# Peptides against a protein of PDB entry 6A30, part 97

Target 1, 150 residues: chain A of PDB entry 6A30
Amino acid sequence: AQDADNVLQPIMDLLDSNLTLFAKICEKTVLKRVLKELWKLVMNTMERTIVLPPLTDQTMIGTLLRKHGKGLEKGRVKLPSHSDGTQMIFNAAKELGQLSKLKDHMVREEAKSLTPKQCAVVELALDTIKQYFHAGGVGLKKTFLEKSPD

## One batch from the design tools (peptide; made by RFdiffusion4, then SolubleMPNN)

Design b2_p23_6_s3 (from b2_p23_6, 11 letters changed)
Fold by OpenDDE base, seed 3:
Parts: structure tokens; sequence; C-alpha cells
Structure b2_p23_6_s3 (fold): chain B 150 residues (1-150), chain A 23 residues (1-23)
């Protein structure tokens, strides 16, 4: 459904941007930890989106995600010094924390069961996100991604 | 779809960037 695509596309764009950023700035062991925490956050957010009625206001999630995404001016990101990388991770973690708060605002609508159509959209989104985190085998292991509570 | 091809291209690009870091 066009409405589901309108919600999923901004989330996928945000995830792609953040994962690309972390792949550039994080050391290998830090990157693996960040990927695991991001995966947990995504799964927890999707689980709540499954249990909680989709926030019909596509404009608020899309606008919050779009307002934070516009701050990445195409400026040649000089590889920041080690200190700047830590601050970028902290800022990205803060942005992810705001996504968690958005989750708490979604809780107030009565838990409507997802329609079969909404379930199919969520399943497609999950498969796409799993592929991003797996990254052709260089990211998270399939066994780790499959053990996440559906 | 063109959208599916665009997502696949983005996924491949991300995988390449992660591969550079994980090797």
Amino acid sequence: as target 1 above (150 residues)
Amino acid sequence: SEEEKALEERRKKLAEEMKKKML
C-alpha cells in the first residue's frame, strides 16, 4: 500500500544513512556492537509498530526523520579525528533515542490488530532490514537476525 | 521494479563499505 511505502521509505533511508556512517567512522569491533544495538532498536520499534496502531500521521515520523536527515549537507565529510568520531556516534545515539521517544507517543492509540495487509508490509520491511544488517555476510550473522523475536 | 533495483544497489554499496571495514 502506498501509505505503508511512505512510512517505510523514510525509515529505510535513515537506516541506510546511519549504517553507512557507522561503517565509515567505527572500528570493526565497535561497528559490530553498534549493528547489534541498532538491530535490537529496530526490532523493538517494529514490534511496537506491529502491536500498536500505525501512527496515521505519516507527516510527523516523516518530518522528524526528514528534519534530522537534512542536516547532512553534501559537504565533503573530512574523516573527523578520533574525538570527532566519538561525538558523531553520540549524536547518532541521541537521534536514535529520539526515535525511542517517538515510540512512546505511538503507545497511546488502542492496540489494533494489524490487518493481513499491514502484516505483509511489516514482513517485507523486516526482510529488507535483515538484508541491510547482514550486508552480504560481512555484517550480522543470519542466526543472530533470525533469533530476534518476530 | 525500479525501486527494488535502487534498494538493491544501496544494499550492495553498504555491503562494500562494511566489507572494507570488516576485512
Scores: peptide ipSAE 0.272, ipTM 0.806, DockQ to the pose 0.178
Fold by OpenDDE base, seed 1:
Order: C-alpha cells, then structure tokens, then sequence
Structure b2_p23_6_s3 (fold): chain B 150 residues (1-150), chain A 23 residues (1-23)
C-alpha cells in the first residue's frame, strides 16, 4: 500500500545506508553487536511512533538523528591512533547510545490508538524490517527478532 | 511491485556483504 511505502521508505533508506556501511567496516563480532543495538533502537523508535502521535514531519526523525550527531565535538579526548574505522564505529556507537538516552526525554504524549489501517501498515513495516535484520540468515536470528515487543 | 523488487535486491546485496564477514 502507498501509505506503507511512505512510512517504510525513509526507515529503510536509513537502515540500508547504515547497515551497508557497518557491514563493510565492522568485524564479525562488532557487526553482530551493532545489529542488535540498531534493532533495539528501531523497535523503540517504532514503539514511540505508535505511542506518540504520528511524527508528521519526516524531518523530525531525520533531524533528531542528524542533530545529535553534531553536538559531540567538544570532548576531545585524544584517544590514541586507533584506525579511522575504529573511531567511526565508536562515534556511531556513541550516537546510538545518545539516541537510547533520548528515550527518557521524549514527552509521553497520550497513546493514540492506531486505526486498523495503521496497524496493518505497522505490521507490514515490522515484517520488512525483520527480514532486513535477518539478512537471509547471516544477520540476527529469527528467534531474537520474534522476542522483540511487536 | 517494482518497489518490493528493489527492496528485495537491496536486502540481497546487504546480505551478501554481511555474509562476507560471517564466513
């Protein structure tokens, strides 16, 4: 449905870009950990999108992800010359950690009950995202994905 | 749909990149 595509495409574009980057630069054990943390982040974001009124502005999820990336400049802890890739992973993990902390500051607006149509869109989106994280069996296990609060 | 096919192809490409790390 066109409505599902409009909601799913921005999320999938973000996931595709980030997961492709992580698949290229991360070692196996790091990649698995990153996948688990991203899965939790996606689930928490979707749960809030269900509980919070639809963030009508496509810009806010993108802007929330973008704005928290810029603020981290000031603490120049000279970490020793670990490869540029390690620093990128550390920065990405730190950004993901900050997004987790954003959980506590988002105003719990009254949970609007989803319409049956919105529920169907969310279910389709969840299935698509699960398939993406499963990655034909090389990503997260199905049993792990099914234990997430759907 | 063409969009579903495009998404599947992106998923397959990502899976192949992950597979290279998991081997």
Amino acid sequence: as target 1 above (150 residues)
Amino acid sequence: SEEEKALEERRKKLAEEMKKKML
Scores: peptide ipSAE 0.270, ipTM 0.804, DockQ to the pose 0.168
Fold by OpenDDE base, seed 5:
Structure b2_p23_6_s3 (fold): chain B 150 residues (1-150), chain A 23 residues (1-23)
Amino acid sequence: as target 1 above (150 residues)
Amino acid sequence: SEEEKALEERRKKLAEEMKKKML
């Protein structure tokens, strides 16, 4: 339980801060797009944190942020003229890149595969994050959250 | 747990903020 909380708390604090900000500043269509991109970023970051060796994590996060940041600009996000919303999304994506630190909490050893305990923690984390993005039905659809980002 | 309750409260608060935009 405590190990799961230690893993979840940094993710949830980051997501809470960023999603609350986006919920305040974004209109409905933009918010939905941002939620989808953040979900993909979270999933890809978790996958890479688990699958990739420690040395590649920082470079891979940088590449993810660069690849996903370009996709969001094309979406003609009419953010309110006063908020550099593209910069805010970029900053939030950069902050989500710090989810690589989740590795320090989950992967203590060079285990090529997650231990059953680590799998249980990841599953609990995923369920909690899915509930957060679903937001009682006003956020992302369950069918979207259950699909692999691949 | 107290932590689970805190997470639920944060989730509810976020859902309320999203609801203001999505409805």
Scores: peptide ipSAE 0.290, ipTM 0.813, DockQ to the pose 0.181
Fold by OpenDDE base, seed 2:
Structure b2_p23_6_s3 (fold): chain B 150 residues (1-150), chain A 23 residues (1-23)
Amino acid sequence: as target 1 above (150 residues)
Amino acid sequence: SEEEKALEERRKKLAEEMKKKML
């Protein structure tokens, strides 16, 4: 439980902050798109975290997330004019695009078989994240979340 | 756990914000 919490908390803190912001500032169609892209990012990050040898778990997720989050902290929430929200989405999309390119350069280090404990933590994390993105039915559809390549 | 409760509360709050946009 504690190990799962340690992995989940940083992810959930970032997701909560970003998704809350996007839920406030984005129009419905934009929000849906952002949710889908963030879901892909989370899945890719988790896949990499699983496949990459345990780089100190907090630092890589935290660094990927902090690189994304540094765009968020400078925004003293002046009500972003429509332009600022668009720029944040654009920056997030650009960073997501860079992460996709990183997929091609990350040499598939041999997927070290996760220990059963690590698998259980990842499964719990995935379920929690899926629930979070589903948001009681107002977020992403369960069918979309379940079709995501685990 | 208190942490689980906090996570659920955050999830509910986010869901409410999303609901305002999605409905």
Scores: peptide ipSAE 0.293, ipTM 0.815, DockQ to the pose 0.169

Design b2_p23_6_s4 (from b2_p23_6, 12 letters changed)
Fold by OpenDDE base, seed 2:
Structure b2_p23_6_s4 (fold): chain B 150 residues (1-150), chain A 23 residues (1-23)
Amino acid sequence: as target 1 above (150 residues)
Amino acid sequence: SAEQKALQERQKKLAEEMKKKML
């Protein structure tokens, strides 16, 4: 449990700050889209952190964030014209890119098969993140969260 | 644990803010 908390807390602190901000500034439809993109980003980051050896350059997460950020740009989602909201989303995505530092916390040991203990920690972390994105039923649907490649 | 309670409270606050927008 304590090991799971140590891994989870940095993610949850980052998610809480950013999602709280998005919940305040975004309309319902925009918020749902943001939640979906953040979910994908978190899942991809966790997958890469767990499955990919530590040698994948810090540049990959930056590039992933930039690719997902650009995907939001090409979608003509008229975010309300206050320049601040888009920049805040970009900054938040950039901060979520600091989940690369989570790589150093989660991947303390070599890209060996996760021990049963490490698997249990990851599972608990995933369940907590899923619950967070579900937000008591007002966030993402369970069916969407469960279809994410675990 | 105290940490779990804090996490639950944070999740509740977020859910409340999201609920205001999703209703």
Scores: peptide ipSAE 0.206, ipTM 0.776, DockQ to the pose 0.175
Fold by OpenDDE base, seed 3:
Structure b2_p23_6_s4 (fold): chain B 150 residues (1-150), chain A 23 residues (1-23)
Amino acid sequence: as target 1 above (150 residues)
Amino acid sequence: SAEQKALQERQKKLAEEMKKKML
């Protein structure tokens, strides 16, 4: 449990901040698209963290997600004018696009077999993230979350 | 844990904001 909390907390803090912002600024259809892309990103990042040696995990997830979150410095969220909201969505889409490219360049190191403990931590992490993206039924459909290659 | 309760409250608040947007 404590190990799961240590892995989850940075991810959840970042997701909470970003999704709260997107929920405020995005139209319904855009928000759904953003949620789907963020879900894919989180799943890909977790897959890599699981496949990559544990020594870099907290810093790499935090750094990959923070490199994308650095646009979210505590600058006074001026309610983006319609123009500013569009630019933020464009920047977020560009950043998400760069993350997908980073996926293609990382050589699939041979997936070291996860220990049973690591598997349990990942399962707990996945369940928490699934619940977060499902958002009590108003977010992503449960069927979409379950079809992600776990 | 207190942290788990805080996380649940935060998730609930986000879900409510998303609900307002998705309705």
Scores: peptide ipSAE 0.190, ipTM 0.768, DockQ to the pose 0.165
Fold by OpenDDE base, seed 1:
Structure b2_p23_6_s4 (fold): chain B 150 residues (1-150), chain A 23 residues (1-23)
Amino acid sequence: as target 1 above (150 residues)
Amino acid sequence: SAEQKALQERQKKLAEEMKKKML
C-alpha cells in the first residue's frame, strides 16, 4: 500500500493540478474532449510502462502526440487562442512525459516481470485513476473507462 | 489513511468544479 501511494502520489498531484486548471478554463465540450485524450494518454503510458522496456517510450510518445494532433484541426471551433490550448495540452503531455522518468525509477529496481506485489499496486493505481476520471459521474462514463485495456 | 482522505477531498473538489461546467 505505501509503495503504491509513493508511485501514485506524483501522478495524482500532476493530474489534479492540470485537470483542476482545465475544469476552470475549458468549456464543457472542450473539457470532455481533454478528459478523453488525457485518459488515453495515461492508459497508454501505463500500459507501455508495464509491457515495454523504457527505451522506446520517448520516441513513441512523440509519435503518438504527432498523430493525434492532426485530428483536432478539422473542428471549426473558433477558439481565438488555438495555439495556446494546443500548447497547454502539449505542455501537459510533456509533464505527463516526465512520468516516464518516474518509470525509470520503478524499472531500475526490477528488470523482471511485474511481481504480484507490483501487479496489485498497478491495479490499485488503475482503480484510483478510473475513479478520478469518473469524478462521481460528472466526468467520463464508467463504460468508457472499462473499455480501456487493463 | 490520511492520504486517502486527502485524495478524496481533492477528488471532491475536482468533481465540484467539473459539475459547475456540466450544468
Scores: peptide ipSAE 0.194, ipTM 0.769, DockQ to the pose 0.175
Fold by OpenDDE base, seed 5:
Structure b2_p23_6_s4 (fold): chain B 150 residues (1-150), chain A 23 residues (1-23)
Amino acid sequence: as target 1 above (150 residues)
Amino acid sequence: SAEQKALQERQKKLAEEMKKKML
């Protein structure tokens, strides 16, 4: 449980910050698209984190999250003007694009079979993230979240 | 855990903000 929480907390903090921002600044259709792309990114990152050795992955996720999280200055969220909102969406899309490029630099090491403990941690992590993206029924549909390759 | 409760509260807050946009 504690190991799962240690892996989940950085991901959830990133997701909470970004999704809260997008929920504020995006129109409904844009928000749905952003949620879908962010879900794909999270799933692809988790899939790679499962395939890569656990020790490098925690550090890489932490480094990825730390490198991209530095752009969210704790500045008082002044409701950005419409122009500022567009620039924030562009910056957030650029950050998501950089996360996708990091995909190409992760060396395919041989898929080591997860231990039963690691599987349980991943399942708990996936359930928590699925609940977060579902957002009590106002986010992504369960059918979309369940069709992601497990 | 206190951490799980904090996560649930954050999820609830996000769901409320998303609800304002999605309804």
Scores: peptide ipSAE 0.220, ipTM 0.788, DockQ to the pose 0.165

Design b2_p23_7_s1 (from b2_p23_7, 13 letters changed)
Fold by OpenDDE base, seed 1:
Structure b2_p23_7_s1 (fold): chain B 150 residues (1-150), chain A 23 residues (1-23)
Amino acid sequence: as target 1 above (150 residues)
Amino acid sequence: SEREKRAEKIREHRQKLRQQLKA
């Protein structure tokens, strides 16, 4: 649990700052789209972190997400209306979606074998992230989260 | 109001998850 917490804290901190804002600004359909794009980004980032660097560098996931997330926060200051804000966030979500597709073009290095302990941490982390994105039923559907590549 | 309610639900759920993860 502690290891999973350490892995997830940077991600959750980043997501918390952004998702609260998105939930306030976005309509339901736009919010869902944003969540889907963020989900893809998180999954892709986690996969890279698991496959390429050792799991010991838990801060890397948060750092990678932060590099992409900072661009979204700066756009908020100029939102005169909810409609304009929604469109801006939708565009940002679209950009995040495009970034998530970069994975398909990247040459995968040889996947590192995880120890049983690391596997358990990853499983717990993934389950927690799924719950996070489900948000007690306000976020993404469980069926969508379960079909996403773990 | 509806958006605020959603945001609050997300916040509450997140807090619960964080507490569970630390326990």
Scores: peptide ipSAE 0.370, ipTM 0.856, DockQ to the pose 0.787
Fold by OpenDDE base, seed 5:
Structure b2_p23_7_s1 (fold): chain B 150 residues (1-150), chain A 23 residues (1-23)
Amino acid sequence: as target 1 above (150 residues)
Amino acid sequence: SEREKRAEKIREHRQKLRQQLKA
């Protein structure tokens, strides 16, 4: 529990600030789109951190931003202030790139495989993040979260 | 507003999750 808490606190802090903002400024449909993109970003970041330990934080962040930033910039999320809203979402995505810091807690670079303890932490972390994005039913649907590769 | 209600629900939910994670 403590290890999972230590891993998740930075993520939660980042998500708390951004999700609160998005919930205030976005319509329901727009919010869902934003959440889906953030979910993908988080999942991809975690996947890369776990599966590809040799990847540098810079490479991971750059790749994620390139893939997801384009989707956000292309107006998939229509905010009342398109420019400002897009920039805010982009900034949030950039900040989520700091999830690479999880590497130090989740995967030892030298380890080819996660230890059972690390696996348990990752599982707990993933479950918690899923619940976070579900947000008691006001966020993403459970079916969507369960179908997402993790 | 509806948006404010959603934001509050998110806030409440995340607080519960954080508490559960720390326990």
Scores: peptide ipSAE 0.379, ipTM 0.861, DockQ to the pose 0.762
Fold by OpenDDE base, seed 3:
Structure b2_p23_7_s1 (fold): chain B 150 residues (1-150), chain A 23 residues (1-23)
Amino acid sequence: as target 1 above (150 residues)
Amino acid sequence: SEREKRAEKIREHRQKLRQQLKA
């Protein structure tokens, strides 16, 4: 539990500020779309951190942001015309990219399978993040979170 | 507003989740 808390604190702190802002400014449908994109970004970042060899943090983040930035453009989310909202989402995605620091908290030896202890920490972390994005039923649906490639 | 109520629910849930993770 303490290890999972230590791993999750940085990501939770980052998400807290951004999710609070988005909840205040976004309509329900827009908020749901933003949460889905953030969920994908977080999950992909965690997966790459856990599965892929040490790509330089900046390169991985840049690639993820470019892929999701293009996805946001394709998604025709008519974000209200104010350039400010899209820029805030982009900035939030950029800040979430700095979650590469999650790499530093997950002591991973290069090229080895996770130990049983590490697996348990990852499972707890993933469950906690799912609950975070569900937000007591106000956020993403459980069915969506469960179907996401874990 | 509806948005303010939603933001408050998210905040309350997040606070409970953080407390559970520390226990």
Scores: peptide ipSAE 0.371, ipTM 0.860, DockQ to the pose 0.727
Fold by OpenDDE base, seed 2:
Structure b2_p23_7_s1 (fold): chain B 150 residues (1-150), chain A 23 residues (1-23)
Amino acid sequence: as target 1 above (150 residues)
Amino acid sequence: SEREKRAEKIREHRQKLRQQLKA
């Protein structure tokens, strides 16, 4: 549990700030679309992180997520006019898009076989993230999260 | 607002999830 917590904290911190903001700004249908894109991004990032060599670089994901997450925090949330909300979503999407490009710079190191312990941590992490995106029924549907390609 | 209520639900759920992960 502690290992999974340590792995998830940076992701959860990023998601906390962004999802709370999106939930406040976005209409329900827009929020769902944003959540779907975030889900894909998170899953792809996790897949790459897991496939990439040992958990030593918690700092890199954390730093990347923190660098991108801090960019969103500096905006004093003046209650954005509808235009400002759209721009914040666009900026967040742009920041997330940069995370997707980082995908290309993450050297595909050969998928070292995860130890059973690492597999268990990953499974717990995935389940936790699914629950996070489900958000007690306010977020994405369980059926969507379960059908998402691993 | 409906959006604020939704955001609060997400926050509450997240807090519960984090507590469960630490237990």
Scores: peptide ipSAE 0.390, ipTM 0.867, DockQ to the pose 0.777

Design b2_p23_7_s2 (from b2_p23_7, 8 letters changed)
Fold by OpenDDE base, seed 1:
Structure b2_p23_7_s2 (fold): chain B 150 residues (1-150), chain A 23 residues (1-23)
Amino acid sequence: as target 1 above (150 residues)
Amino acid sequence: SEREERAEKIRKHLEELRQKLAA
């Protein structure tokens, strides 16, 4: 749908650049871990953007990073020694802060609940994001994506 | 390399998704 396309284009551009980079520099197991962390960040960001009152990009991203960043600090993602994996994911998360704009595009009024039409757009957007993270079979498993709270 | 192949698959898959959204 045109509405979903308009909303998703910036996100897809951002994810394309980041995931392409990660795919090039990460070993298979590391890539999988990075994708899982990004998936959690994306899902939580979308949930908060839709359900909660508007938050600033900095506050929203900061909250998400504080919640999920502990696992990264403890070395759940082992990247090459020349790169700070935590910092890279932090930067990626910061860039994903642009997901906050989904609310502006999808919701007419900040305090208003989603209309049926807007719900349909959100569902399509979520499905598309799942397909992106599956990445034709080289990304996350469908079973994992379906179990995630979306 | 294997990594380059994965990156190319991601790119191709994303392009397919973009085409579906534009249809």
Scores: peptide ipSAE 0.346, ipTM 0.839, DockQ to the pose 0.787
Fold by OpenDDE base, seed 3:
Structure b2_p23_7_s2 (fold): chain B 150 residues (1-150), chain A 23 residues (1-23)
Amino acid sequence: as target 1 above (150 residues)
Amino acid sequence: SEREERAEKIRKHLEELRQKLAA
């Protein structure tokens, strides 16, 4: 539990800052769409960062950011005219790319597979992140979160 | 506003999660 807490604190801080801002400026439908894209980005980044060799981590993160950034734009998300919302979302996605550091905290960089202890930490981390994105019912649906790759 | 209410709910939920992790 303590190890999971240490790993999750930076992630929770990052998500809190960005999602709170989006909640204030976005309409309900726009917010939901943004949350879905951010969820996919977080989950895919975590999975690939843990599974793939360290030498490919930065390249994979870059690819994910590009893919999801384009996805947000293609979705015709109507953002407030008073702010460069598209740029803000892109910046948030870029910051989430730093989740590559999660591997360094949770798994030994040299390890190709997770130990039972590391698996337990990852499981707890994922459960906590799911709860965050659900946000007591105002965020993403539980069914959506449970079907997402992890 | 409705948006402010949603933001507050997110904040409150996150705080509760943090407390559970720290316990």
Scores: peptide ipSAE 0.349, ipTM 0.840, DockQ to the pose 0.744
Fold by OpenDDE base, seed 2:
Order: structure tokens, then C-alpha cells, then sequence
Structure b2_p23_7_s2 (fold): chain B 150 residues (1-150), chain A 23 residues (1-23)
């Protein structure tokens, strides 16, 4: 739990700030869409961090944004004129580069395989992130989170 | 507003998760 806590605290701080902001400025449908995109981004970032050799945060984020960014550019995310939703999500994604710390804490010598202990920490981390995105029912549905690639 | 309420729920839920994780 302590290892997971050490890794997750910065991530939760980032998510708290961004999701709180989105919740304040987005209509319900827009918020859900934003959350889905952020969820995908977080999950893909986490997956790549674990599976792939160490990548630069910028490169990883750029790749993820290329895959998901087209959906963000669509007019489905209508945010107030004072802020560009795509830019906000981009900024959030950029900050999510800190997810690389998960690998730094868990992976020894750039290994691709995880020890049982490391797997347990990852599972706990994923569960915690899912709970956060569910947000007591205000956020994403459990069914959506469970069907997402872990 | 409804949005503020959602934001507060998110904040509260996150705080609860933090407490559980730190325990």
C-alpha cells in the first residue's frame, strides 16, 4: 500500500486539479466525454510505461494524443470560450507524463517483467484510479471502467 | 450549481481514496 501511495499521490493531485476544473466548467455530457478521453489516456500511458522500454514523456504523450486527440478536437467537447478544451486536455496529458514514475518505482533495470509484488502494486494502483474515475457515481460507470484495457 | 456539486463530490471521493491508501 505504501508503494502504491507513493506513486499515486502525484497522479491523484494531477487528476484532482484537472477533473475538478472540468467538473466546474463542463456540462454533464461533456464532462463524461472528457473523463472517457482522460481515462483512455491514463490507461494507455500506464500500459506503455509498464510494457515499453523507458520512453521520454513527451514522446509517449505525443503518441497517445495522436491516437486520441482527433476525438478531442471534435465539437463534442463544448467548453466555455475562455478555454479550449483540447488545450486543457493536452495540458493534462502533458502533466500525466509523471506516470513514468510508476515504472521508476516498480521496474528494476528497465525490465519488462514485473515481480509478484510489483504486480500487486499495479493492481492496487489500477483499482484506485478506477475508483477515482468512478467518483462515487458522478464520474464514469463501473462497466465502462471494467471493460477498459487494464 | 450542479457542476459545483459534482466537483465537490469528486474532491470528497478523492480525499476518501487518499485516506484509504494512506492507512
Amino acid sequence: as target 1 above (150 residues)
Amino acid sequence: SEREERAEKIRKHLEELRQKLAA
Scores: peptide ipSAE 0.353, ipTM 0.842, DockQ to the pose 0.732
Fold by OpenDDE base, seed 5:
Structure b2_p23_7_s2 (fold): chain B 150 residues (1-150), chain A 23 residues (1-23)
Amino acid sequence: as target 1 above (150 residues)
Amino acid sequence: SEREERAEKIRKHLEELRQKLAA
């Protein structure tokens, strides 16, 4: 539990700040689109961080951020805010790049295979993130979260 | 507002998750 907490705290902090902001500025339909894109970004980033060697991880994360950043723009409707909503989404996507820190906590050895302990931490992390994105029913549907490729 | 209510729900839910992880 302590290890999982240490791994998840940075992610939770990032998601708290960004999702709270989006919830305040976005209409319901726009919020759902943003959440879906962020979910994809988080899942892909986690996958790449765990599976890929350290040397390729940074490049891949950059590519993912760029790709998903553009995706967020396509799904975005004009926000009734004085702030640049586009810039906010872009900033949020960039901040999600910090998920690479998850690797520092989970990857002990250069081995591609996770230990049973690491697997348990990953499972707990995924469950927690799913719960967060569900947000007590105001976020993404459970069915969507469960069907998303891990 | 509706948006503020959603934001508050997210905040509360996150806090609950944090508490569970810390236990």
Scores: peptide ipSAE 0.354, ipTM 0.843, DockQ to the pose 0.746

Design b2_p23_7_s3 (from b2_p23_7, 12 letters changed)
Fold by OpenDDE base, seed 3:
Structure b2_p23_7_s3 (fold): chain B 150 residues (1-150), chain A 23 residues (1-23)
Amino acid sequence: as target 1 above (150 residues)
Amino acid sequence: SEREERAKKIREHLEKLRAELKA
């Protein structure tokens, strides 16, 4: 439990700030779309960071950020005119790229496979992140979160 | 506003999750 807490604190801080901000500035439909893209980014980043060799982690994260950043733009997300909402979303995605640090905390850099203990930590982390994105029912649906690759 | 209410609910939920994780 303590290990999981240590691993999750950085991501919780990031999500607290960004989710709260987006909830304030976005309409319901826009918010949902943004959350879906962020969810995909988080899940893909975590998966690749854990599975891939350390030397490729930064490159893969960069590719993911570019892909999802373009996806958000192509989706014609209408954001408030008084703010550079597109830039804000891009910045948030960039910050999520720092999730690569989770590998260092959860898995030994030299390990190609997870130990049972590490698997338990990852499972708890994923459950917590799902709850964050569900946000007590105002965020993403549970069915969507459960069907997402993890 | 509706947005403010959503933001409030998110904050409350996240605070609860943090508390549960630390317990």
Scores: peptide ipSAE 0.334, ipTM 0.836, DockQ to the pose 0.743
Fold by OpenDDE base, seed 2:
Structure b2_p23_7_s3 (fold): chain B 150 residues (1-150), chain A 23 residues (1-23)
Amino acid sequence: as target 1 above (150 residues)
Amino acid sequence: SEREERAKKIREHLEKLRAELKA
């Protein structure tokens, strides 16, 4: 549980900030599209992170998300209370762009076989992430999440 | 607004998930 928490915290922080923002600024159909793209990005990131050598999964995700998340946190432009929807969309797009860069910077390492413990952590992480993206029924459909390549 | 309510639901759900994970 602790290991899973450590792995998930950076992702959760990212999702908390971005999903909430997107929900506020996006129309329903746009939100769905954004969530789908974010889902793909998260899945790809996880896949690459898992494939990366036993650098403590936490450190790499944390570092990658921190390096890029500092960009995301710095991208937490204090939306002025009067920031128009356009500025919010711009900020959201910028954050998504940072995530895309994360995908590109994740080293394609050869898929190493995960230990059973690592597999269990990944499975738990995936389940949690699916729940995040489902967002109590406000986000992506469960059927979509289940069909997505794990 | 509908969007604000959606955002609220998301936040509440995410907070719940975080709490469950730490538990």
Scores: peptide ipSAE 0.320, ipTM 0.829, DockQ to the pose 0.724
Fold by OpenDDE base, seed 5:
Parts: C-alpha cells; structure tokens; sequence
Structure b2_p23_7_s3 (fold): chain B 150 residues (1-150), chain A 23 residues (1-23)
C-alpha cells in the first residue's frame, strides 16, 4: 500500500488540480473530450515510461506531450471561461510529463520485465487512475476506460 | 451551477480515493 501510494502521488496531484479545473471551465461535451485525450496521454506516457529505456524515455515523453497537446486544441480552441482554455489544456498536457516520476518508483533495475510486485503496483495504479477519470460518474464511462488499451 | 456541482463531485471523489489509498 505504501509503495502504491508513493507511485500514485504524482498522478494524483496532477489529476486533482486539472480534473477539477476542467470541470469548472468546460461544458459537459468539452469536458468529455478533454478527459478522453488526457486518458490517452496518461496511458501512453505510462507505457513509455515502463517499457522504454531511460535514455529514450525523455525524448518520447516530449513527443507525446507535443502530439497530444495539439490534439486537445483541435477539439475546442476557446472554452466558455474568463481564462484561456487552450492555454490551460496545453499546460495540463505539459504537467503530465510528471508521470515520468512513476518510473523512479518502479524501475529498480534496467530489466525490461516487471517483477510480480511491480506488476501488482501497476495494476493497482491503473485501477486507481480509472477511478479518477470516472470521477464518481461525472467523468468518463467505465466501459470506455476498460476498453482502452493498457 | 452545473459545472460547480460537477467540480464538487470530482473533488469529493478524488479525496475519497486518496484516503483509501493511504489506509
């Protein structure tokens, strides 16, 4: 439990701030689109962080952030708020780079394969993240989250 | 507002998840 908590803290901190922000500034349909893109970004970032060697991870994360950041802007440029919604979404995408900290907690050795303990932590982390994005029913549907490639 | 209510629900849910994880 303590290990899982340590691993999840960076993600939780990110989601606490950004999900709440988007809920305040976005219409329902826009919020859903933003959440879907963030979900994809989170999943891809986690995959890259776990699977790729340390040397390539930073470059790949940067590429993912840029790619998904542009994708978010295509959905809606201006949000119905007094704030620059595009800038907020872009900033949120950049903050997802903090998911790289997950690797520091999980990767003990340069081994590509996860230990059973690491697998258990990853599973717990994924379940928790899914719950975050579901947000008690106001976020993404469970069916969408379960069908998303991990 | 509807948005404020959604934000409130999200905050409450996230706080619950944090508490459960730390327990």
Amino acid sequence: as target 1 above (150 residues)
Amino acid sequence: SEREERAKKIREHLEKLRAELKA
Scores: peptide ipSAE 0.328, ipTM 0.833, DockQ to the pose 0.726
Fold by OpenDDE base, seed 1:
Parts: sequence; C-alpha cells; structure tokens
Structure b2_p23_7_s3 (fold): chain B 150 residues (1-150), chain A 23 residues (1-23)
Amino acid sequence: as target 1 above (150 residues)
Amino acid sequence: SEREERAKKIREHLEKLRAELKA
C-alpha cells in the first residue's frame, strides 16, 4: 500500500545501510547477535511510538539504549578490535530514532487510538520489517521473529 | 567472500521487498 510505502521508506533506507555494513564487517555469529539487538530496538521503538504519548527523539532513544545497552557493554557482541561494537549499535539506534516519525505518519492525533485503517498499515509495516530482518534466510530465523512481541 | 555474499543477499532481498511494497 502507498501509505505503508511512505512510512517504511525511511526505515528501509536506514536499515539497508546499517545491515549492509554489518554484513560486511561481522562474522556470521556476530551478525546474528547484532541483528537480534537491532530487532529489539526497532520493536521497542515502534511500540513506544504507537502506545505512549509523544516523546522526543533524544528521550526515546536514550531510554531504549539504557534498557538494552547493558547487554552490549557486557560483551554480548564481539566485534573486531578496531571497532567499538557498542558505539556502532549506539549510532544505529540513534539513527533509528527516525522511527518516531512513524507516529506522525500513521497516527493523525497523538492521543487517539489507531483506526482500523491505521492498524492495517501497522500490520503491513511489521510484516515487512520481519521480512527485512529475515533477509532471505541470511538474517534472523522466522521462528525468532514470530515469538517477538509485535 | 562469505560476508560479501551475505551483504549481496541482503540487498537483493531488500530490493524485492521494496518492489512488492510499491506494487
């Protein structure tokens, strides 16, 4: 749908650049872990954007990073010594702050619940994002994506 | 390399998804 396309294009552009970079520099197991962390960030960002009152990009991203960043600091993602994996994911998360704009595109009134039409757009958007993270089989498993709160 | 092949597959898959979304 045109509405879904308009909403997803910025996200797809952002994810394309980041995932392409990670695929080039990460070993298979490291890439999988990075994708899992990004998936969590994306899902939480979308959930908060839709459910919660409008948040500033900085506050929203800061909250998400504080919640999920501890695992990265603990060395869950081992990247090459020349790169700070935590910093890279931090930067990616910051860029994903643009997901906050989904609310402006998908929800007409900030305090209003989603209309049936808006719900349909959100569902399509979520399905598309799942397919992106699956990446034709080189990304996350479908079973993992389906178990994630969406 | 294996990594380059993965990156290629990601790009190809994304292009397919974009095409489907615009149809």
Scores: peptide ipSAE 0.313, ipTM 0.822, DockQ to the pose 0.768

